# Designs tried in a protein design run: peptides against a protein of PDB entry 3V4L. Part 194

Target 1, 386 residues: chain A of PDB entry 3V4L
Amino acid sequence: GQPLAKDKVALLIGNMSYWEHPKLKAPLVDVYELTNLLRQLDFKVVSLLDLTEYEMCNAVDEFLLLLDKGVYGLLYYAGHGYENFGNSFMVPVDAPNPYRSENCLCVQNILKLMQEKETGLNVFLLDMCRKRNDYDDTIPILDALKVTANIVFGYATCQGAEAFEIQHSGLANGIFMKFLKDRLLEDKKITVLLDEVAEDMGKCHLTKGRQALEIRSSLSEKRALTDPVQGAPCSAEALVRNLQWAKAHELPESMCLKFQCGVHIQLGFAAEFSNVMIIYTSIVHKPPEIIMCDAYVTDFPLDLDIDPKHANKGTPEETGSYLVSKDLPKHCLYTRLSSLQKLKEHLIFTVCLSYQYSGLEDTVEEKQEVNVGKPLIAKLDMHRGL

## One batch from the design tools (peptide; made by RFdiffusion4, then SolubleMPNN)

Design b2_p20_7_s3 (from b2_p20_7, 12 letters changed)
Fold by OpenDDE base, seed 5:
Structure b2_p20_7_s3 (fold): chain B 386 residues (1-386), chain A 20 residues (1-20)
Amino acid sequence: as target 1 above (386 residues)
Amino acid sequence: MEVKLVSTDPGEPLEYLAKL
């Protein structure tokens, strides 16, 4: 019979905005495109940008809670990384210079924990460099991995080699994602799919002799990313997993705010990633006696580090949102919240209406507080370890 | 089209110009 997944869960991490290291560009597009492809494959996808060490640990822990017997787990990472003694380390955005294993997440430790869940398939896609870190002499004594036949590693590059991104005028993929995305929806055994991606990279003049995909697999079964999810959630664990995932993807409902002056504002929300939300405001009704009016969002929680200079933009692109801008309503003011994983409390903010009456020189302000609860990833309470 | 390939290595980022 066709193999069935009990469920499908993916964690995608894209680190770009490093504090002490060179900034990357490709992870933004790569995580976004991979998210959309994995959603078409019926994966429950958590997509996270620019995580600290603590935030990465919590994201992995929450991902591991979604894993169970016969579940398909996929971890994708794009960012800086290194490989010492066959151990792969993902570098958080807050990693010091130089970084060590103690500042980084060991992929083989995550694999060990995934193997304990008796998963139906474990896929690691590591879009990072695999050079040795000469500042880290630590040989991690990894406990022996269980001999399980359901593991696949796709390394974007060979051991001791570099991974590359394409820098163009605009948004572009990393080299690995450029080829992976063209095949990811194919109904093939995942190792066959990745082997075809490796061949495509090997034929391309751009990548030939610069970057080559390495595949490591224990996969003895025919498993594909296209394998259907087994029916309605019949177990309590499957219901809990579905509820936990749904919490991380629930947007606030759109609101119509009414001001005393008779102006009506539409407030709306869009997800760019699981930790990135766009707020947009529009004037939907204005009394004729009001000649000018604008609706600003302000007074965000301090944990979000929202610079008011980057809020309330006339275009999504001016906020740094280039990917979802086509799906957003036009003629709004836009604010991008890029760090929802830092939100400890409810997202409470102020909508400030500034307006002028015909024949009055003075600008009038009205304010309304809005509580939208915990949006997206903030519902997982990634901070509960403190 | 000319594209720049940039290494994701934080230590010695290699840069290449390539034609697509």
Scores: peptide ipSAE 0.333, ipTM 0.861, DockQ to the pose 0.303
Fold by OpenDDE base, seed 4:
Structure b2_p20_7_s3 (fold): chain B 386 residues (1-386), chain A 20 residues (1-20)
Amino acid sequence: as target 1 above (386 residues)
Amino acid sequence: MEVKLVSTDPGEPLEYLAKL
């Protein structure tokens, strides 16, 4: 019969806004597009942008809590990285220059931990460079891996080579995701699917002689990303996993705020990623005597590092949200919260209504405090331990 | 269309102009 997954879980990390390293662009689009494809494949997807070392460790730990016997685990990473002695290192956004293995996450260590969970399939998709880091001669002493015969690595590039992103006037994929996305939904053994992606990359004049997909696998079974999830969640473990994933993806409910002047504001929330939320405000009722009226969001928790210059924008794109703008209501003010993993407390903020009456020169302000609890990934308390 | 391929290597990133 066709193999069955007990469940399917994916962690997608896109690091682009490095502190001490060149900024990337492709990880934003790559994580978003891959999230949408894996959701169509019935994966429980956690998608995270711009993680520190500590936040990456916690994201991996939370991902490992979603893994169990016969679960399919997929880790995707797009960002800076290196390979020393056949060990792959993912570089956090706060990594020093130069970075070392002590500042980075070792993929083979994550694989060990996934094998301890008795997973049904372990897929690593690594969209990073595989050059040696000459500033780090450390060999990680990893325990011997179990012989599980359920491991697949898709490396965006060959050993000792660079991975590339496409830069033009708009948003574009990395080279790996550009080809992967066209085949990811195919009902094929994952190693066959990746081999076809490698052929497509090899036919492309952009990548020919610059970047080649490398597949490293120990996969004894015909497992595909299309493999169906086994039945209703009948185990207590499957229920816990479903609840844990649901917590990480719960948006605040839309609110209708009523001000003393008779203005009504709709406050809405949208997820771009598991750690990125857009707040939008819209005026749903305005008395005719009020000629100008705007609803600003202010007084965010300091942990979110919200620059007021990027808050309360007339378009989602002006906040840096280019991907979900089509699904958002029009004619709002938009604010993008890109660091929900840093939120230690409840998300409390102020809605400030600024308005003017016909025939008055001065603007009037009314304020309401809003508590929306812990949105999305902030429910997992990924900062616990700092 | 002309596009720039940029390496994700933080050290000495290679840059290529290519036609799509």
Scores: peptide ipSAE 0.313, ipTM 0.850, DockQ to the pose 0.321
Fold by OpenDDE base, seed 2:
Structure b2_p20_7_s3 (fold): chain B 386 residues (1-386), chain A 20 residues (1-20)
Amino acid sequence: as target 1 above (386 residues)
Amino acid sequence: MEVKLVSTDPGEPLEYLAKL
């Protein structure tokens, strides 16, 4: 019969805003496009940008809670990385310079934990360099992996080689995602799909002799990313998994705020990623006696590290939100919350209305506090343990 | 179109100019 997945879960991490290392650009687009494709494949996708070591560990732990017997697990990583002694290390944004294995996440350790869950398929897509880190002489004593015939690695590059991104005046993919996205929806065994991606990369004049996809697989069965999720009966574990994923993707409801002056503001929320939310405000009703009226958001929790200079922009793009701008309402003020994983408490902020009456020179301000609870990934208490 | 390929290596990132 056709293989069935008990469920399908993906964790996508894109690290780009490094503290002590060169900044990347491609992970933003790559994580976004891959998220949309995997959602079309009925994956439960958690998409995270710019994680610290601690935040990456917690994201992996929460991902492992979504894994169970016969579940398909996919981990995608785009960022800095290295390979020492056949072990792949993902570099967090807070990693020191130079970084070592103690500052990084070992992919083979994550694979071990996925194998303990008795997963139906384990896919790793590693869009990082595989060059040796000469500052890390640590030989990790990894526990022996179980012999499971269900593992697939897609490495964006060969062992000891570099991965590349396209730097252009616009948004561009990394080289791996540029080719992967064109085939990802194909109903093929995942190793056959990746082999076709490798052929496409090998034919491209940009990548020929610079970057080549490496496939490592133990996959003995014909498993595809298109494999249907097993229908009812829904197990208690599948219900818990669905609830856990739904919590991590719950947006605040849109609000209509009414001010004493008779101005009405629409406050709306949009998800760019599981840890990135856009807040937008618009004037939906204004009394005719009010000639000027602006609604801005302020007084955010300190844990979010929001620079007021980057808040309340006239376009989503001015906030750094280039991907969801088409789906947002026009003529708003936009604020991007890029670090929702840092939120320990409820998201409480102030909506401030500044307005002027006809024939008065003085501006009047009214304020309303808004509590939207824990949005998106902030419902997963990724800070449980500090 | 000329594009820049930039390595994701944090050490000595290789840069290439390539024509699309």
Scores: peptide ipSAE 0.330, ipTM 0.859, DockQ to the pose 0.321
Fold by OpenDDE base, seed 1:
Structure b2_p20_7_s3 (fold): chain B 386 residues (1-386), chain A 20 residues (1-20)
Amino acid sequence: as target 1 above (386 residues)
Amino acid sequence: MEVKLVSTDPGEPLEYLAKL
């Protein structure tokens, strides 16, 4: 019979906005495209951008809580990374220069923890460089891995080599994702699918002799990403997993705000990633005596590090939101909250209506405070460890 | 079309011009 997954869970991390290292571009598009493909494959996807070491550890811990016996686990990482002695290290955005293993997440340590969950399949997709870090002489003593015969590594590049992004028209895609996305929905054993991706990369004149996919597998069974999820959640653990995932993806409800001047504002919310939300405002009713009015969002929690210069834009693209802009309503002001994982408290902010009456030169302001609770990933309380 | 390939290596990022 076709193998069944008890459930399918994916954690996707894209690190781009490094503090002490070169900024990347590809992880934005690659995490988004992979999220949409894995959702079509019935994966529960958590997608996170620009994580610190602490935030990456917590994201992995929360991902491991979603894993259980017979669950398919997929970890994707796009960002800076290195490989020392066959150990892969994912570099957080706050990593010092130079970084060491103590500043980074070891993928083989995550694999050990995934093996303890008795997962049905463990897939690692590592879209990072695999050069040695000569500033880190640490040889991690890895405990002997269990023989689970359910592990697949897809490395974007071969050992000691670089991974590349394609910069085109202001957007960038990783070379690995460029080829992976074309095959990811195929009903094939995951190793066969990755072998075909490797062949496609090897035929491409861009990548030939520069980047080659490496597959490392112990997978003894014919497991595919297309394998159907076992029906209705029959266990308490499956219900908890479904609730935990649902919490991490719960948007605030759209609100209609009414101001004393008689202006009505629609406040709406959209998810770009599990830690990235777009707030949008629109004027839905304006009295005829008001000639101009705009609805700004302000007074965000300091933990979100929102630059007011990037808030309240006339287009989603001006906020850096290129991916979800087609799904957003038009004629709004847009604000992108890109660090929802930093939110310790409720998301409280001010909606400021600025307006002008016909025949008055002075602009009038009215303000309303809005509490939307903890949106998206902020519901997981990834900060509970301090 | 000419495209830029950029390494994701933080140490010595290689850049290549390539034609699509």
Scores: peptide ipSAE 0.333, ipTM 0.859, DockQ to the pose 0.295

Design b2_p20_7_s4 (from b2_p20_7, 13 letters changed)
Fold by OpenDDE base, seed 4:
Structure b2_p20_7_s4 (fold): chain B 386 residues (1-386), chain A 20 residues (1-20)
Amino acid sequence: as target 1 above (386 residues)
Amino acid sequence: MKVELVSTDPGEPLEYEKLL
């Protein structure tokens, strides 16, 4: 019969906004599109952008808590990376220049930990360079991997080669994701699917002789990303996994704020990623005597590093949100919180209403504090211990 | 369309080969 997954869990990491390294663009689009595809495949997806070393470690730990016997685990990474001695290193956004293995996450170590969970399938999709880092000759002492015959690596490039993104005047995928997305929903053995993606990418004149997909697998069974999840969670472990995933994806409820002047504001929340939320405000009622009225959000926790210059924008795109803008209500002010993993406490902020009465020149302000608890990934307390 | 390939290797300067 077709294999059954006990569950399907994916961690997607896209690192772009490096501190000491060139900034990338493709990981934004790639993580977003892959998230939407994996959700159609009944994956529980955690999607994270711009993680530090510590945040990446915690994201992997939380991902490993979602893994259990017969669960399909998928790790996708897009960002800077290197390969030394057949070990793949994902580079965090806070990595020094030059970076070393001590500043990076070893994929083979994650694989070891996934094998300890007795997973049904381990898929790694690594959209990063595989060049040797000549600044780090450290050989990681890794324990021997178990012979589980359920491992698939899709490397965006060959060993010792670079992975490329397509930069143009707009948002574009990396080369790997550009071809992967067209086939990802196909009911095929994952190694066959990736081989077809390799053939499609090999026809691309842009990357011919520069980048080629490498598939490394030990997969004894016909397992596909389309494999159905085993029915209703009947185990305590499956219930815990479902609760843990749901906890990481809970948005705050939409609020209607009433001000003393009689203005009513709708405050809404949208998830772009598991660590990226858009707050939007709209005026839903205004007394006729109020001629001008603006509702902006302010006084965010310092840990979120919100630049006021990028807050309270008339469009989602002006906040840096290009992907979810179609699904957002129009005629709001928008603020993008891109670092929810940094939130140690409850998300408390101020909604400030600035308004003017007809025939008065002076602007009046009213303020309300809003506590929305811990939104999305902030519920996992990824900063516990710093 | 001018497509710029950008390496995800931080160690090499972005040789913008404008593949025409």
Scores: peptide ipSAE 0.140, ipTM 0.678, DockQ to the pose 0.336
Fold by OpenDDE base, seed 2:
Structure b2_p20_7_s4 (fold): chain B 386 residues (1-386), chain A 20 residues (1-20)
Amino acid sequence: as target 1 above (386 residues)
Amino acid sequence: MKVELVSTDPGEPLEYEKLL
């Protein structure tokens, strides 16, 4: 019969905004597009941008809690990385210059932990460089991996080589995602799908002789990303997994705020990623006596590092939200919260209404505090222990 | 169109200007 997955879970990490290293651009688009494709494949997707070492460790731990016997696990990483002695290291955004293995996440350690969960399939998609880090000669003493015939690595590049992104005046994918996205929905064995992606990348005149996809696999069974999830979750563990994922993806409900002047504001929320939310405000009712009226959000928790200069924009694009802008209401003010993993408390903020009456020169202000609880990934408390 | 290939290697940003 066709193989069945007990469930399908993906962790996608895109690191771009490095502190001590060159900034990247492609991981934004790559994580977003891959999230949408994996959702069409019935994956439970956690998508995270710009994680510190500690935040990456916690994201991996939470991902491992979603894994169990016969579950398909997929880890995607886009960002800086290196390979020493056949070990792949993902570089967090807070990594020092130079970075070492002690500042980075070893993919083979994550694989060991996934093998302890008795997963049905382990897929690693690593969109990072595989050059040696000459500043770290540490040979990791890795515990022996279990012999499991269910592992697939798709490396964006060959050993000792670089992975590239295309920078131009607009949004673009990395080279790996550019070709992967066109085939990811195909009902093929995952190693066959990746081999076809390698052939398509090999036809690209930009990357010819610079970047080539490498496939490493122990996969003995015909398993595909299209494999159906086994029917209604009958196990307590499957219910817990579904609840844990649902908590990490719950948006605040849209609110209608009423001010004393008779102005009504719609406050809405949209997820860009599991740790990135757009807040939008719109005037839905204005008395005719009010000639001008604006609704601003302010007084965010300090742990979110919200710059007021980047808040309350007339377009989603002015906030840096290019990907979800088509799905947002028009004619709002938009604010992007890009670090929801840092939120320790409830998201409490102020909605400030500034307005002017006909025939009065002075502006009037009214304020309302809003508590929306813990949105999205903030429900997992990825800072537990600091 | 000027397409810039940027390495995801933090050590050596090889700006390859490929004029397409």
Scores: peptide ipSAE 0.143, ipTM 0.688, DockQ to the pose 0.328
Fold by OpenDDE base, seed 3:
Structure b2_p20_7_s4 (fold): chain B 386 residues (1-386), chain A 20 residues (1-20)
Amino acid sequence: as target 1 above (386 residues)
Amino acid sequence: MKVELVSTDPGEPLEYEKLL
């Protein structure tokens, strides 16, 4: 019969905004496009940008809690990385220069933990460099992996080589995602799909002799990303997994705020990623005596590192939100919260209404505090250990 | 159109002039 997944879970991490290393651009687009494709494949997707070491560890731990017997697990990573002695290391955004294994996440350790969960399929898609880090002399003593015959690695490049992104004046994919996205929805064994992606990449004149996809697999069964999820969750663990995932993807409800001056505003929320939310405000009612009126958001929790210079923009793009702007209401003020993983408490902020009456030169302000609870990934309390 | 290939390694960006 066709293989069935008990469930399908993906963790996608895109690191770009490194502190001590060159900034990347492609992981933004790559994580977003891959998220949308995996959702069409009935994956439960957690998508995270710009994680510290601690935040990456917690994201992996939460991902491992979603894994169970016969579940398909997919880990995608785009960012800086290296390979020492056949071990792949993902580099967090707070990693020092030079970084070492102690500052990085070892993919083979994650694989060991996935094998302990008795997963149905383990897929790793590693869009990072595979050069040796000569500043890391650590020989990882890894325990022998269990023989599970269900492992697939898709490396964006061959051993000892670099992975590349295309930087243009606009949004562009990394080289791996550019070819992967065109094939990902095909009903093929995952190793056959990746082999076709390798052929497509190999025909590209830009990548020829620079970057080649490598497939490492022990997959003995004909498993595909298209494999259907087994029907209604029959186990308590499957219900818990569904609830945990649903919590991480719940947006705040849209609010209608009423001010004393008689102005009404709509406050709305949109998810760009599991840790990135757009807040938007619009004036829905204005008394005729009020000639000018704007609704600003301010007084955010300090943990979110919100620069006021990037808040309350006339377009989503001016906030750094290039991907969801088509799905957002027009004629709002927009604010991008890019670090929801850092939120320890409820998201409380102020809506400040600035307005002017006809025939008065002075602007009047009214303020209203708003509590929207813990949005998206902030519901998982990734900070419970600090 | 200039296409920049940037390594995910801190190496020098490879500038490609796209010959039209």
Scores: peptide ipSAE 0.181, ipTM 0.706, DockQ to the pose 0.303
Fold by OpenDDE base, seed 5:
Structure b2_p20_7_s4 (fold): chain B 386 residues (1-386), chain A 20 residues (1-20)
Amino acid sequence: as target 1 above (386 residues)
Amino acid sequence: MKVELVSTDPGEPLEYEKLL
């Protein structure tokens, strides 16, 4: 029969806004496009940008809780990285310069934990450099990996080499994602799909002799990313997994705020990533006696580090939201919350209405507090481990 | 370091940043 996945779960991490290292651009687009493709493949996708070491550890731990016997697990990482002695290290945004293995996540440690879950397929897509870090002479004594089949590594580059992104006058993919995205929906064995991506990269004059995809596989079965999910959740573990995933993807409901002056504001929410949300406000009713009115969001939790200068923009693009802007309502004020993983409490904020009456020079303000609970990834309480 | 690998091929200069 056709192989069946018990479920399909993906964690996508894109690190770009490094503190002590060069900033990247491609991981934004790469994580977004890969998220949309994996959703079309019926994956439960958690997509996270700009994680610290602690936040990356917690995201991996939460991902491992979603894995079980016969589940397909996919980990994608785009960001800085290195490879020492066949061990791949993902570099968090808060990593010091120079970074060491103690500041980084070892992919082979994650693989060991995935193997303990008896997963039906393990796919690692590592869009990072594979150069040796000469500042880290630590040989991790990896416990011997279990001899399990159904592991696939797609490395964006070969051992000891660099990966590249394309910088155009706009948002562009990394080299690996540029070719991967064109084939990812194909009903092929995952190793055959990656071999075709490697051939496409090898034909491209831009990448030829600069970047080559490496495939490492123990996949003994004909498994594809297109393999259908088994029907309705038959186990308590599958129900828990579905509930845990649903929590990480629940947006706040859109609401209508009514002010004493008779102005009505619509407040809405959109997900860009699992840790990135856009808040938008629009005036839906204004009494004729009010000549001007504006609705601002303010007083965000300090954990989110929201600069008021970047809030309440006339376009999504002015907030740094270039990807979801087409799907957002027009003629709003927009605010981007890019660090929802840092939220410890409920998202409470103020909607401030500033308005003027006809024939009065003085501006009047009305304020309403809004509590939307824990949005998206903030429901997983990734901070509870302290 | 931004290493602009300007492709020397006479097409539009694709600015490649050496990033990863």
Scores: peptide ipSAE 0.050, ipTM 0.566, DockQ to the pose 0.048; fails the geometry check

